# Peptides against a protein of PDB entry 5K2M, part 2

Target 1, 273 residues: chain A of PDB entry 5K2M
Amino acid sequence: MRIGITYTVLRREEMAIKERAGEFGEVVMLHEDDLLFPGNYDLDVVIIRNVSHFKALYTARLFESEGIPTVNSSRLIFEAGDKLFATLRLAGKVPVPEWKAALSEGGALRVPDSLGYPLVSKPVFGSWGRLLAKVNDRDSLEAVLEHRKWMKNPLYGIHYFQEFVEKPGRDIRSYVIGGEFVGAIYRYSNHWITNTARGGKAEPCSDPEVEELSVKAWEAFGEGALAIDIFESEKGLLVNEVNPNMEFKNAARVTGADMAGKLVEYAVEVAKT

## One batch from the design tools (peptide; aimed at target 1 R130)

Design b2_p22_8_s4 (made by RFdiffusion4, then SolubleMPNN; its pose is not in this set)
Fold by OpenDDE base, seed 3:
Structure b2_p22_8_s4 (fold): chain B 273 residues (1-273), chain A 22 residues (1-22)
Amino acid sequence: as target 1 above (273 residues)
Amino acid sequence: MEYEELMMEYAELGKSLEPLYT
């Protein structure tokens, strides 16, 4: 077994994946600078750990073009890594926050007629809460839309909105790999957008409802390794988004779950199919 | 912040930069 691992930055996750992969065969670490296509890669499977959504997507598709399966697949990265496409999959299987999509400013200005205020404006792509805006009124909506007109990437012209969900000062991050629930954590924060970098406390989440909902959310896609963001709301549990390029260092530390091992085991299974 | 600087800061912090929503 020859296992490739693509990466941008060698994080604790990549080190853990490398270590666990070594138990199954030869490990080939591939930095983004090492990747040229077409190439003669002698690999049975590639674990995709590129930080950029688009780099991860294209890397996966390029290996697939060489006949090498990837974890995650380019299909999964494409569908799960876009917030709107992910919502389209999730909405048919699990409770999600109320959402609207508009393809023009004129359409976007009508979104409050259905969602009301406050609402959240989200880019369909991007990580770490970049360009998330809580929109409390018409003036704020107009400002967000005006700024979007001047953004160079045409994807900023796709307007995605959610209802603002009030949370109990925390959210839930769960992990499902190959259809198996691996673990979940509570993430505590004092800000509506909190970065765990600001000292957010993580605690284990042992809730059968979270486990069941997480598996159902994964089943909306039907493959791969996903981190799942779940909100505790007055309406019950809501699946906010999924991440096909999951960070798990904090979750592994807090829960003791062997997330790196589970990811490698799944990659080995994919290589054998 | 340049992408590389963000990645280096992230790696050094060893913390998830995923937003926590309240």
Scores: peptide ipSAE 0.014, ipTM 0.470, DockQ to the pose 0.038
OpenDDE base, seeds 1, 2, 4, 5: peptide ipSAE 0.009, 0.008, 0.008, 0.010; ipTM 0.503, 0.510, 0.485, 0.461; seed 2 fails the geometry check

## One batch from the design tools (peptide; aimed at target 1 N245)

Design b2_p23_1 (made by RFdiffusion4)
Pose (drawn by RFdiffusion4):
Structure b2_p23_1 (pose): chain A 273 residues (1-273), chain P 23 residues (1-23)
Amino acid sequence: as target 1 above (273 residues)
Amino acid sequence: TEAEEILEELEEDEEWLEEHIHE
């Protein structure tokens, strides 16, 4: 059993994964510099841990082209990692915040007629709560759209919006691996953006409703290891987002759950074809 | 104004993304 781990830097998550994988077989640490294709790699499975979402997608696709299964797969990395594609997959399967998509500035200006104010603008490929905007009126919408327009990346031209959900000073992050619920936390902040990457704080979450909803959200994709974001609202729990390159150091510490071990166990199972 | 505060925060985030390793 040879288990590959692709990484950019060795965060706590990557170190814990390397350790757990060592109990099952030879670990082959693959920095981005070690990635060259086409190439001969002798691996039964690769755990994708690249910090860049896009580098993780392409390395997963490249290893798949060498006949080497990846966790997570290139398909899941793309579908789950893009807010719009992921919302299309979650819709009708679990409750989600109301959302709209527009393909131009003019189309985006009509979004408030459907969603109302306040509304949330966010990039389709983003993470760590970056470039999220709470838009309370037209002037703010025009300001966000004007800035998006001048940004170089054509992906900023895909305009994705959600109604603003009044959360109780926190949100929920849960983890489902291979269909098994493995844990959840609250992420508190005095700011409406609660990511731990922006200073949000982790506490244990033992709400049985989140466990069931989290499995249903995972089932919309039917594979892999997903970190799932959930909002509490006046209309019950809403699934906001799914994430295919999960961070969990604060979550594992707070809940005591072995998220690195469970990811590895799942990877060994996929390594057996 | 509120619109100016939003632009400031977006510009800070854009700069931060150019300077740091991130997801």

Design b2_p23_1_s1 (made by RFdiffusion4, then SolubleMPNN; from b2_p23_1, 10 letters changed)
Fold by OpenDDE base, seed 2:
Order: C-alpha cells, then structure tokens, then sequence
Structure b2_p23_1_s1 (fold): chain B 273 residues (1-273), chain A 23 residues (1-23)
C-alpha cells in the first residue's frame, strides 16, 4: 500500500501520521510545493493535512480526480470546513447554538430581531478564532458590517451569526474517526474564545454524554475524521463546529489516545473499499 | 504553573518550527 500525506508544515500531527502510516505501507510525504496536477500519482490513499482549508479542499478534489481516495474527502472538507454548511448538517442531528445567516448588510442588521444580543459574528471559513467578534449592541454590529465591506474575499459578505453561549471557562474538543469516538479534552480559557493553540490548558474529558453527542455529530456527515467543538451551556451540550483538518497534538498528549494511528487505520480502510 | 506549561508548549512549538525550517 502507498499512503500519501499532503502537508504545509510538518507538525507533530504530520510526524505522528507519517510514523503510523509506515506500519501499513510505503509513505509518500507530499509538501504543497510537490503537488502538480494532473500528476499520475501512484497512491492508494492520501491523508490531507494542508493547513489551509481551501488548499486542503482543492488538494483532496484533485487527488479524487486521479481516482485516489482521500481522508478527508473533498465532500467532507467542503461541508465540515465551512461553519455555515457544517451548521446546516449538524442542526438536523444535534443541538447547536441558535444561529442566523444573512446575505446582505440589510439582512444582517435584522439578525438581532431574532437572536437578540449578545451575538457572535463568525466568518464561514478560518481557524483559531480569527475574525470572531462578540457583538453586544447595534454599534458593534454596524462596525463589524462596515469592516466586512472592505474585506476583499467575497465570503466575508456571508454573514453568519450565533447566539453568545456562556461557557464555564472551558469548552470541549472531541475526536471521531470513521464513526469511532477516539477521545475528548477540556480546553480552559479565561477568554470567551477557547483554543489550546493559544496556550489554553487541556485536560481529559471522560463524559458519556460527550461521547454520544460526538458520534451523533459525526453521523451528520457520515464519513471521515472530525474534531468536534462542544459547548457546555445552560441549555446543555451544544455542538459549535467541526474541523475536518484537525489538530490533535494536545489531545493525544493529554488523553494518550492514538489519534494518528486511528486516522491511518481509517485511511487504510478507505483505500480498501 | 499555567505560565510554565505555556512556556513549555511554546518551546516545543519553536523547536518544531526550527526543525521544519532546516528540513
């Protein structure tokens, strides 16, 4: 078996994936600079680890055009990596924060009529809480909308809002690969934006409700490897978002779960189907 | 301390970045 691994930067995750993939066959590391299509690649499966959502999406689709399956698939990356499209999938299966989408400034200005304040403005794409805004009032909403007008990417004109969820100084990140719950962590932060990549403490999360909810959230997509962000709210557990290009170094360290191994095992399974 | 844990993570991330720049 020949296993491709596409990457932008060799992170701990990519190194762990490479090591585990070596147990199943020949590993072909493919930096973004090595990728040219059409390329007649001789690979049985490709694990997509490009940092950019769009680069990951296009890379997956390009390999699929060569008849090579990818983990994750371009379909999954597309649906899960867009916060709005992910919400559309999730909302039919699991509790999610209340949300609204608007396609114009005039529409966005009416969002508080439905959700009230405070709101969270999110771009539909992006990682690490970039361009998240807590919108407490009308003036803040107008400011966010004004800034969006000057952003060059037309996707910033897609106005996605959630209710602001009060969290107990932490959130949950769980991992589901091939429908199997692999593990979960608490991410602690004194800021309303929780992210371990920003230096938040991580602790193991062993909650059967989190496990059940995580599997249900994965079932909304029905394939691949997902990190799932869950909020502990006064309304109970809410699935905030999913990530089809998951970072797991902190979760693997804290839980001891073989996330890289599980990802490779799933990729090998995909290659055989 | 939380600060020591953060520093350790940053040192590990810096090491990883340096290793990647030299590969």
Amino acid sequence: as target 1 above (273 residues)
Amino acid sequence: SKAEELLKELEEDEKELKENLHS
Scores: peptide ipSAE 0.031, ipTM 0.590, DockQ to the pose 0.043
OpenDDE base, seeds 1, 3, 4, 5: peptide ipSAE 0.025, 0.028, 0.014, 0.028; ipTM 0.572, 0.582, 0.434, 0.579

## One batch from the design tools (peptide; aimed at target 1 Y7 T8 M15)

Design b2_p25_2 (made by RFdiffusion4)
Pose (drawn by RFdiffusion4):
Structure b2_p25_2 (pose): chain A 273 residues (1-273), chain P 25 residues (1-25)
Amino acid sequence: as target 1 above (273 residues)
Amino acid sequence: SPLTEEEYEEAEREAEEVVEEEYEE
């Protein structure tokens, strides 16, 4: 059993994964510098841990082209990592915040007629709560769209919006691996954006409703290891997003759950074809 | 080999820089 781990830097998550994988077989640490294709790699499975979402997608696709299964797969990395594609997959399967998508500035200006104010603008490929905007009126919408327009990346031209959900000073992050619920936390903040990457704080979450909803959200994709974001609202729990390159150091510390171990156990199972 | 607290802090900063590069590029 040879288990590959692709990484950018060795965060606490990557170190814990390396250790757990060592109990099952030879660990081959693959920095981005070690990645060259086409190439001969002798691996039964690769755990994708690249910090760049896009580099993780392409390395997963490249290893798949060498006949080497990846966790997570290139398909899941793409579908689950893109807010719009993921919302299309979650829709009708679990409750989600109301959302709209537009392909131009003019189309985006009509979004408030459907969603109302306040509304949330966010990039389709983003993480760590970056470039999220709470838009309270037309002037703010025009300001966000003007800035998006002048940004170089054509992906900023895909305009994705959600109604603003009044959360109780926190949101929920849960983890489902291979269909098994492995834990959840609350992420508190005095700011409506609650990511731990922006200073949000983790506490244990033992709400049985989140466990069931988290499995249903995972079932919309039917594979892999997913970190799932959930909002509490006046209309019950809403699934906001799913994440295919999960961070969990604060979550594992707070809940005591072995998220790195469960990811590895799942990877060994996929390594057996 | 295990890493020190300093090395973990550095790794976090480098990881943040990688995330920011996606937004700037």

Design b2_p25_2_s3 (made by RFdiffusion4, then SolubleMPNN; from b2_p25_2, 7 letters changed)
Fold by OpenDDE base, seed 5:
Structure b2_p25_2_s3 (fold): chain B 273 residues (1-273), chain A 25 residues (1-25)
Amino acid sequence: as target 1 above (273 residues)
Amino acid sequence: MPLSEEELEEAEKEAEEIVLKEYEE
């Protein structure tokens, strides 16, 4: 078994994956600077750990073009890594926050007619709660839309909104790998944006409803390794988003779950199919 | 060799910079 690991930066997660992969076979570390296609890569599977969503997506697709399976697949990275595309998958399987998408400023101005206020404006791409805006009124909506006009990336012209969900000062991050629930944590924050990557406290989450919902959310995509963000709302549990390039250092530390091992085990299974 | 805590902190900063750059593109 020859296991490739693509990476941009050697973080705690990449080091843990490398260590565990060494127990299953030969490990080939591939920095982004090492990647040139088409190429002759002698690998049975590649674990994708590129930091950039787009570089991860293209790297996965390039290896797939050489007949080498990836974890995650380019399909999964594409669908799960876009908040709107992820919502489209999730909405048919699990409860999600109410949402609207608009393709113009004129369309976006009509979103409150359906969702009311407050709203959350999200870019369709990106991580760590960047460029999230709580839109409390018409003036704030107009300001967000005006600023988007001056942003260079055309994807900022895709206007994705959710209802604002009142959370109990925390959210849930769960992990599902190969259809198996691995673990979950509470992420605490005094801010409406909860993220442990921004210094939030993490605690173990042991809730059978979270486990069941997390597996169902994974089944909406049907493959790979996903981190799943869940809100505790007055309406019950809501699946907010998923991440196909999961950070798990905090969750592994808090839960004691062997997330790196589970990821490698799944990659080995993928290599054998 | 295991990465030092300093090397891991620098890796996290570099990763954050890459993510930020994706928003600027």
Scores: peptide ipSAE 0.445, ipTM 0.891, DockQ to the pose 0.899
OpenDDE base, seeds 1, 2, 3, 4: peptide ipSAE 0.439, 0.435, 0.433, 0.436; ipTM 0.889, 0.887, 0.887, 0.889

Design b2_p25_3_s3 (made by RFdiffusion4, then SolubleMPNN; its pose is not in this set)
Fold by OpenDDE base, seed 1:
Structure b2_p25_3_s3 (fold): chain B 273 residues (1-273), chain A 25 residues (1-25)
Amino acid sequence: as target 1 above (273 residues)
Amino acid sequence: MEEEEEERLLEEAERFEEELRKKEE
């Protein structure tokens, strides 16, 4: 068994994955600078850990074009890594925050007629709560839309909005790998954006309802390793988004769950299929 | 913004590598 691991930076997650992969076979670390295609890669599977969503997506697709399976697959990265595409999958299976998509400024200006205020503006791509805006009124909406016109990436012209969900000063991040629930954490923040990468406190989450909902959310995609962001709302649990390129250092530390091992085990199973 | 976050991740990785090196010594 030869296991590739693609990466942008050597984080705690990549080190843990490397160490666990070594128990199953030969490990080949592949920094982004090492990747040239077409290539002659002698690998049974590749674990994708590129930081950039697009680099991860293209890396996965390039290996797949050479007959090498990836974890996650390019299909999963594409479907789960886009907030709108992920919402389309999730909305048919699990409760999600109310959402609207608009393809023009004129369409976006009508979103409050359905969602009301406050609402949340999100880019369809991006991580760590970047470019999330709480929009409290018409003036704020117009300002966000005006700024988006001057952004270079045409994907900023895809206007994705959610209802603002009142949360109890925390959210939940769960992990499902190969359909198995691995663990969950509470992420505490005094800000409406909860993210442990921004210095939020993490605590273990042991809730059977979270476990059940997390598995159902994963089943909307039907493959791979996903981190799942869940809100505790007055309406109950809502699946906000999923991440096909998960950070898990804090979750692993807090829960003691072997997330790196579970990821490697799944990659080995994929290699054998 | 992606560049700034990538820089932050690089700095975090460098600190982590330095911590690992100190534990191996």
Scores: peptide ipSAE 0.031, ipTM 0.650, DockQ to the pose 0.078
OpenDDE base, seeds 2, 3, 4, 5: peptide ipSAE 0.012, 0.014, 0.015, 0.024; ipTM 0.437, 0.473, 0.439, 0.566; seed 3 fails the geometry check

## One batch from the design tools (peptide; aimed at target 1 V9)

Design b2_p26_8 (made by RFdiffusion4)
Pose (drawn by RFdiffusion4):
Structure b2_p26_8 (pose): chain A 273 residues (1-273), chain P 26 residues (1-26)
Amino acid sequence: as target 1 above (273 residues)
Amino acid sequence: SKEEMLEELEEDETEAEEQMEELLAE
């Protein structure tokens, strides 16, 4: 059993994964510099841990081209990692915040007629709560769209919006691996953006409703290890997003759950074809 | 206001670059 781990830097998550994988077989640490294709790699499975979402997608696709299964797969990395594709997959399966998509500035200006104010603008490929905007009126919408327009990345031209959900000073992050619920936390902040990457704080979450909803959200994709974001609202729990390159150091510390171990156990199972 | 929103977006972009640089410096 040879288990590959692709990484950019060795965060706490990568170190814990390396250790757990060592109990099952030879660990082959693959920095981005070690990645060259086409190439001969002798691996039964690769755990994708690249910090760049896009580098993680392409390395997963490249290893798949060498006949080497990846966790997570290139398909899941793409579908779950893109807010719009992921919302299309979650829709009708679990409750989600109301959302709209537009392909131009003019189309985006009509979004408030459907969603109302306040509304949330966010990039389709983003993480860590970056470039999220709470838009309270037209002037703010025009300001966000003008700025998006001048940004170089054509992906900023895909305009994705959600109604603003009044959360109770926190949101929920849960983890489902291979269909098994493995834990959840609250992420508190005085700011409406609650990511731990922007200073949000983790506390244990033992709400039985989140466990069931988290499994249903995972079932919309039917594979892999997903970190799932959930909002509490006046209309019950809403699934906001799913994340295919999960961070969990604060979550594992707070809940005591072995998220790195469960990811590895799942990887060994996929390594058996 | 419009000017405040633009400023918040520019600041957020700068903070994101700094955070990535700090992470890669490890």

Design b2_p26_8_s4 (made by RFdiffusion4, then SolubleMPNN; from b2_p26_8, 10 letters changed)
Fold by OpenDDE base, seed 1:
Structure b2_p26_8_s4 (fold): chain B 273 residues (1-273), chain A 26 residues (1-26)
Amino acid sequence: as target 1 above (273 residues)
Amino acid sequence: SREEVLKELEEDEEEAKKRLEELLSL
C-alpha cells in the first residue's frame, strides 16, 4: 500500500495523517510544488489536504485521471466545497437554513421578499467566514451587491443568501468519515460567526440528535470525509454547510477522537475498491 | 499560522481570479 498525501502547509492535521498512514504502508508526502501532471505516480490512493478548495479539486481530478483514487474525490470536493451545491444536496435530506440563490443584482434585490431581514450573504466558495455579511436592511444589501460587482472572480456574481439563524452563542461541528460518525464539538463565540479558526473556544458535543443528523447529512453526498456545521436554532438543528477539506486539530484535541486514523482507514478502504 | 494560510488562500483566490479572468476573456 502506497499512500500519497498532498498538502500546501504541513499542519497538525497533515502530521497526524502522515503518522497514521505509516501504519498501513509507505507514505509519500506531496507538497504542491511536487505536483506535476501528467506524472508517473506509483500510488494506491491519495489523501487530498491542499488548503485551497480549487487546488484540492484540481489535484483530486488530476490523480483520478491517472487512475488513482482520492480522498476526497474530485466529485465530493466539487459538490461539498461549494456552499450552494452543498445546500442543494443537503436540502433534500436534512433541515437547512432557509436560503435563496440569485444570478443577478436584480434577482438578489428580491431575496428579502422571501427571506426577510436580517439575512446572511455568503460567497459560494471560501472558508473561515470570509466575505460573510449580516445584511440588516436594504441599504446594506445594496452595499454588498455594489461591492460584489467590482470583485474580479465571477463566482462572486452568484448570490447565495441564508436566513439569519439566531444561535445560542455557539454552533456545532461534527465529523463523518466513510459514513461513520467520528465526533463533534461546540464552537463558542460572542460573535454571530462562531468559527474556532477565528478564536472561538471548543468543547465536546455528545448529542445523539447531532450524530443522527450528521450521518444523514453525509448520506446526502454518499462518500468521503466531511466536517458538518450544524446550528442550534428555535426550529431545531439545521445543517448549515459541509467541508470536504476538514480541519480537525481542535476537534481531535477536545474529543480525543482519532480523526486522522479514521481518515487513513477510509483511504485504505478506497484504495481496495 | 492562520495568517499564513489566509495569505496563501488570498493568493490562491487572486490566482484563481486571474485564471478565471483569462478563461472569461477567451
Scores: peptide ipSAE 0.009, ipTM 0.425, DockQ to the pose 0.045
OpenDDE base, seeds 2, 3, 4, 5: peptide ipSAE 0.009, 0.008, 0.033, 0.008; ipTM 0.443, 0.453, 0.509, 0.508; seeds 2, 3, 4, 5 fail the geometry check

## One batch from the design tools (peptide; made by RFdiffusion4, then SolubleMPNN; aimed at target 1 M15 A251; its pose is not in this set)

Design b2_p27_5_s1
Fold by OpenDDE base, seed 5:
Structure b2_p27_5_s1 (fold): chain B 273 residues (1-273), chain A 27 residues (1-27)
Amino acid sequence: as target 1 above (273 residues)
Amino acid sequence: SEREERERREREAEEEYRKELEEGEIY
């Protein structure tokens, strides 16, 4: 078994994946600078750990074009890594926050007619709560839309909105790998954006409803390794988003779950199919 | 070079990670 690991930055997650992969076979670390295509890669599977969503997507697709399976697959990265595309998958299987998408400023200005205020404006791509805006009124909506006009990436012209969900000062991050629930944590924050990457506290989450909902959310995609963000709302549990390029250092530490081992085991299974 | 500097940082990070594992501070 030869296991590739593509990466941008050697984080604790990549070190743990490398270590666990070494128990199953030969490990080939591939920094982004080492990747040229078409190539003659002698690998049975590649674990994709590129930080950029787009670099991860293209890297996965390029290996797949060489007949090498990836974890995650380019399909999963594409579907899960876009907030709107992920919402489209999730909405058919699990409760999600109310959402609207608009393809123009004129369309976006009508979103409050259906969702009301406050709203959350999200880019369809990006991590760590970047470019999230709580939109409380018309003036704030106009400001967000005006700023988007001056952004260089055309994807910022895709206007994705959610209802603002009142949360109990925390959210839930769960992990499902190969359809198996691996663990979950509460992420605490005094800000409406709860993210441990910004210094939030994490605690173990042991809730059978979270486990069941997390597996159902994974089943909306049907493959791979996903981190799942769940809100505790007045309407019950809502699946906010999924991440096909998960960070798990804090979750592994807090839960004691072997996230890296589970990911490698799944990659080995993928290599054998 | 940028590559040599990256590889230096990676070695330092791996050494730190190994120490953290030995101390039982991480998973």
Scores: peptide ipSAE 0.412, ipTM 0.877, DockQ to the pose 0.708
OpenDDE base, seeds 1, 2, 3, 4: peptide ipSAE 0.407, 0.403, 0.408, 0.399; ipTM 0.873, 0.874, 0.876, 0.872; seed 1 fails the geometry check

## One batch from the design tools (peptide; aimed at target 1 Y7 T8 L10 V51)

Design b2_p28_2 (made by RFdiffusion4)
Pose (drawn by RFdiffusion4):
Order: C-alpha cells, then sequence, then structure tokens
Structure b2_p28_2 (pose): chain A 273 residues (1-273), chain P 28 residues (1-28)
C-alpha cells in the first residue's frame, strides 16, 4: 500500500494525515514541485491536499489520467468546490438559502426583485469567506458589480447571490466522509462572516438535526470527504455550501473526532478499487 | 539533547513557513 499526499505546505491537517497513512502503508509526500505529467507514479491512491482549489482539481484529474484514484476525485472537487454547481446539486435534496445567478451586470441588477435586501454576493470559486459582501441596497449592489467588473478573473463575471440569512451569531460546520457523519462544530463570530480563517471560533455541536441534514447534503454528491456549512435560520437549518479540501484542525481539537484518520481510512478503501 | 534541539528548530521553521504562506495568500 503506497499512499500519496499532495500538498503545498504542511499545515496541521497534512501532518496528521501523513501520520495516519503511515499506519496503513508507505506514505509518499508529493509537494507541488514533485508533480510532473505525464509521469510514472506508483501509487494505489492519492490524497489531494493542495491549498489552491484549482491546483487540487488539476492534480486530481492528472493522477486519474495515470489510472490512480484520488480522494477527493476531480469531479467532486469541481462540483462541490464551485458554489453554483454545488447549489444545483444540493437543490431539491436539502433546504438551501434562496439564491440567484446572473451572467452580466444588467442581469445582476434584477436579482433584488427576487431575493430582496439584504442579499449576499460571493464568488463562485472562493473560500475562507473572501470577497463575500452583504449588500443592503442598490448603491451597494452597483458598487460590488463595478468592482467585480474591473477584476481580471472572468469567473468574477458569474454573479451568484443568496438571500441574507439572519444566523444566531454563528454557523455550523459538519463533516461527512464516505457517507459517515464524523462530527460538527459551531463557528462563532461577532461578524456575520464566521469562517475560522477570518478569526471565527470553534465550539462542539451535538445537534442531532445537523447529523441527518449533513448526510443528506453529502448524498447529493454520493462520494468523498466533504466539509458542509449549515445555517440556523427562523425557517430551520439551511445547507449553504460544501467543501472538498476540508480543513479541520480546530474542529478535531474541539470535538475530539479523528477527521484525519477517517479521511485516511476512506482513502485506503478507495485504494482497494 | 542535540537531536531534540534540532527537531524543535525544524518544527518552528515549518510553522513559520505555514504562517507566512497563509498571510501572503490572505493579502492577495
Amino acid sequence: as target 1 above (273 residues)
Amino acid sequence: SEEEELAEEEEEERLEEVEEFEEELMEE
């Protein structure tokens, strides 16, 4: 059993994964510099841990082209990692915040007629709560659209919006791996953006409703290891997003759950075809 | 021991690298 781990830097998560994988077989640490294709790699499975979402997608696709299964797969990395594609997959399967998508500035200006104010603008490929905007009126919408327009990345032209959900000073992050619920936390902040990457704080979450909803959200994709974001609202729990390159150091510390071990156990199972 | 001191230095260098990388990425 040879288990590959692709990484950019060795965060706590990558170190814990390396250790757990060592109990099952030879660990081959693959920095981005070690990635060259086409190439001969002798691996039964690769755990994708690249920090760049896009580098993780392409390395997963490249290893798949060498006949080497990846966790997560290139398909899941793309579908789950893009807010719009992921919302299309979650819709009708679990409750989600109301959302709209527009393809131009003019189309985006009509979004408030459907969603109302306040509304949330976010990039389709983003993480760590970056470039999220709470838009309270037309002037703010025009300001966000004007800035998005001048940004170089054509992906900023895909305008994705959600109604603003009044959360109780926190949100929920849960983890489902191979269909098994492995844990959840609350992420608190005095700010409406609660990511731990922006200073949000982790506490254990033992709400049984989140366990069931988290499995249903995972079932919309039917594979892999997903970190799932959930909002509490006046209309019950809403699934906001899913994440295919999960961070969990604060979550594992707070809940005591072995998220790195469960990811590895799942990877060994996929390594057996 | 000498080996314990070297391991502590290597760990500190790795943590600094992670911190610098994350700060740089957030500023971009």

Design b2_p28_2_s3 (made by RFdiffusion4, then SolubleMPNN; from b2_p28_2, 13 letters changed)
Fold by OpenDDE base, seed 2:
Structure b2_p28_2_s3 (fold): chain B 273 residues (1-273), chain A 28 residues (1-28)
Amino acid sequence: as target 1 above (273 residues)
Amino acid sequence: SAEERRKEEELKKLEEEVEEFFKKLQEE
């Protein structure tokens, strides 16, 4: 078994994946600077760990074009890594926050007619809660829309909104790999945007309802390794988003789950199919 | 830790640079 690992930065996750992959076969570390296509790569599977969503997507597709399966697949990265496309998959299977999408400023200005205020404006791409805006009123909505007009990337012209969900000072991050629930954590934050990068405590989440919902959310996509963001709302648990480029260092530390090992095991299974 | 936060901020900056790269490609 020859396992490729693509990466931008050698993080704790990539180091753990490398270590675990070494138990299953030969490991080939592939920094972004090492990637040229077509490349005639001699690999049975590639684990995609590029930091950029777009680089991960294209890297996966390029390996697939050479007949090499990837974890995650380009299809999964595409559908799960776009917040709107992910919502379209999730909404058919699990509870999600109420949402609206608009393709123009005129359409976006009508979103409050359906969802009310406050809203959350999200770009369809990006990570770490960048360009998330809590839109409390008409003036704030107009400001967000005005700023989007001057953004260089045309994808910022895709207007995705959710209802604002009041959370109990935390959210849930769960992990599902190959359809198996591997663990979950609570992420505590004093800010309405909860992420580990902005600080906060992480604690184990042992809730059967979270486990069941996480597996169902994964089943909406039907493949790969996903981190799943879940909100605790007055309406119950809501799946906010999924991430096909999961960070898991904190979750692995807190839960003791061998997330890197589970990812490698799944990659080995994919290589055999 | 403070060190972990610094590393995460560095990763955030790297992703922003990549996003800017793709923006430039779309403008050409």
Scores: peptide ipSAE 0.014, ipTM 0.389, DockQ to the pose 0.059
OpenDDE base, seeds 1, 3, 4, 5: peptide ipSAE 0.006, 0.016, 0.008, 0.014; ipTM 0.396, 0.389, 0.347, 0.376; seeds 3, 5 fail the geometry check

Design b2_p28_6 (made by RFdiffusion4)
Pose (drawn by RFdiffusion4):
Structure b2_p28_6 (pose): chain A 273 residues (1-273), chain P 28 residues (1-28)
Amino acid sequence: as target 1 above (273 residues)
Amino acid sequence: EEEEEEEEEEEKLEEWEEEMEEELEEEE
């Protein structure tokens, strides 16, 4: 059993994964410098841990082209990592915040007629709560759209919005791996953006409703290891997003759950074809 | 040699975390 781990830097998550994988077989640490294709790699499975979402997608696709299964797969990395594609997959399966998508500035200006104010603008490929905007009126919408327009990345032209959900000073992050619920946390902040990457704080979450909803959200994709974001609202729990390159150091510390071990156990199972 | 490699990896991690913090603060 040879288990590959692709990484950019060795965060705590990558170190814990390396250790657990060593109990099952030879670990082959693959920095981005070690990635060259086409190439001969002798691996039964690769755990994708690249920090760049896009580099993780392409390395997963490249290893798949060498006949080497990846966790997560290139398909899941793309579908689950893009807010719009992921929302299309979650819709009708679990409750989600109301959302709209527009393809131009003019189309985006009509979004408030459907969603109302306040509304949330966020990039389709983003993470760590970056470039999220709470838009309270037209002037703010025009300001966000003008800035998006002048940004170089054509992906900023895909305008994705959600109604603003009044959360109780926190949100929920849960983890489902291979269909098994493995844990959840609350992420608190005095700011409406609660990511731990922006200073949000982790506490254990033992709400049984989140366990069931988290499995249903995972079932919309039917594979892999997903970190799932959930909002509490006046209309019950809402699934906001799913994440295919999960961070969990604060979550594992707070809940005591072995998220790195469970990811590895799942990877060994996929390594057996 | 192993200890040098571990130090080099730690330095890379620290530099990366600093750059990421700076980018997040600029967005505020």

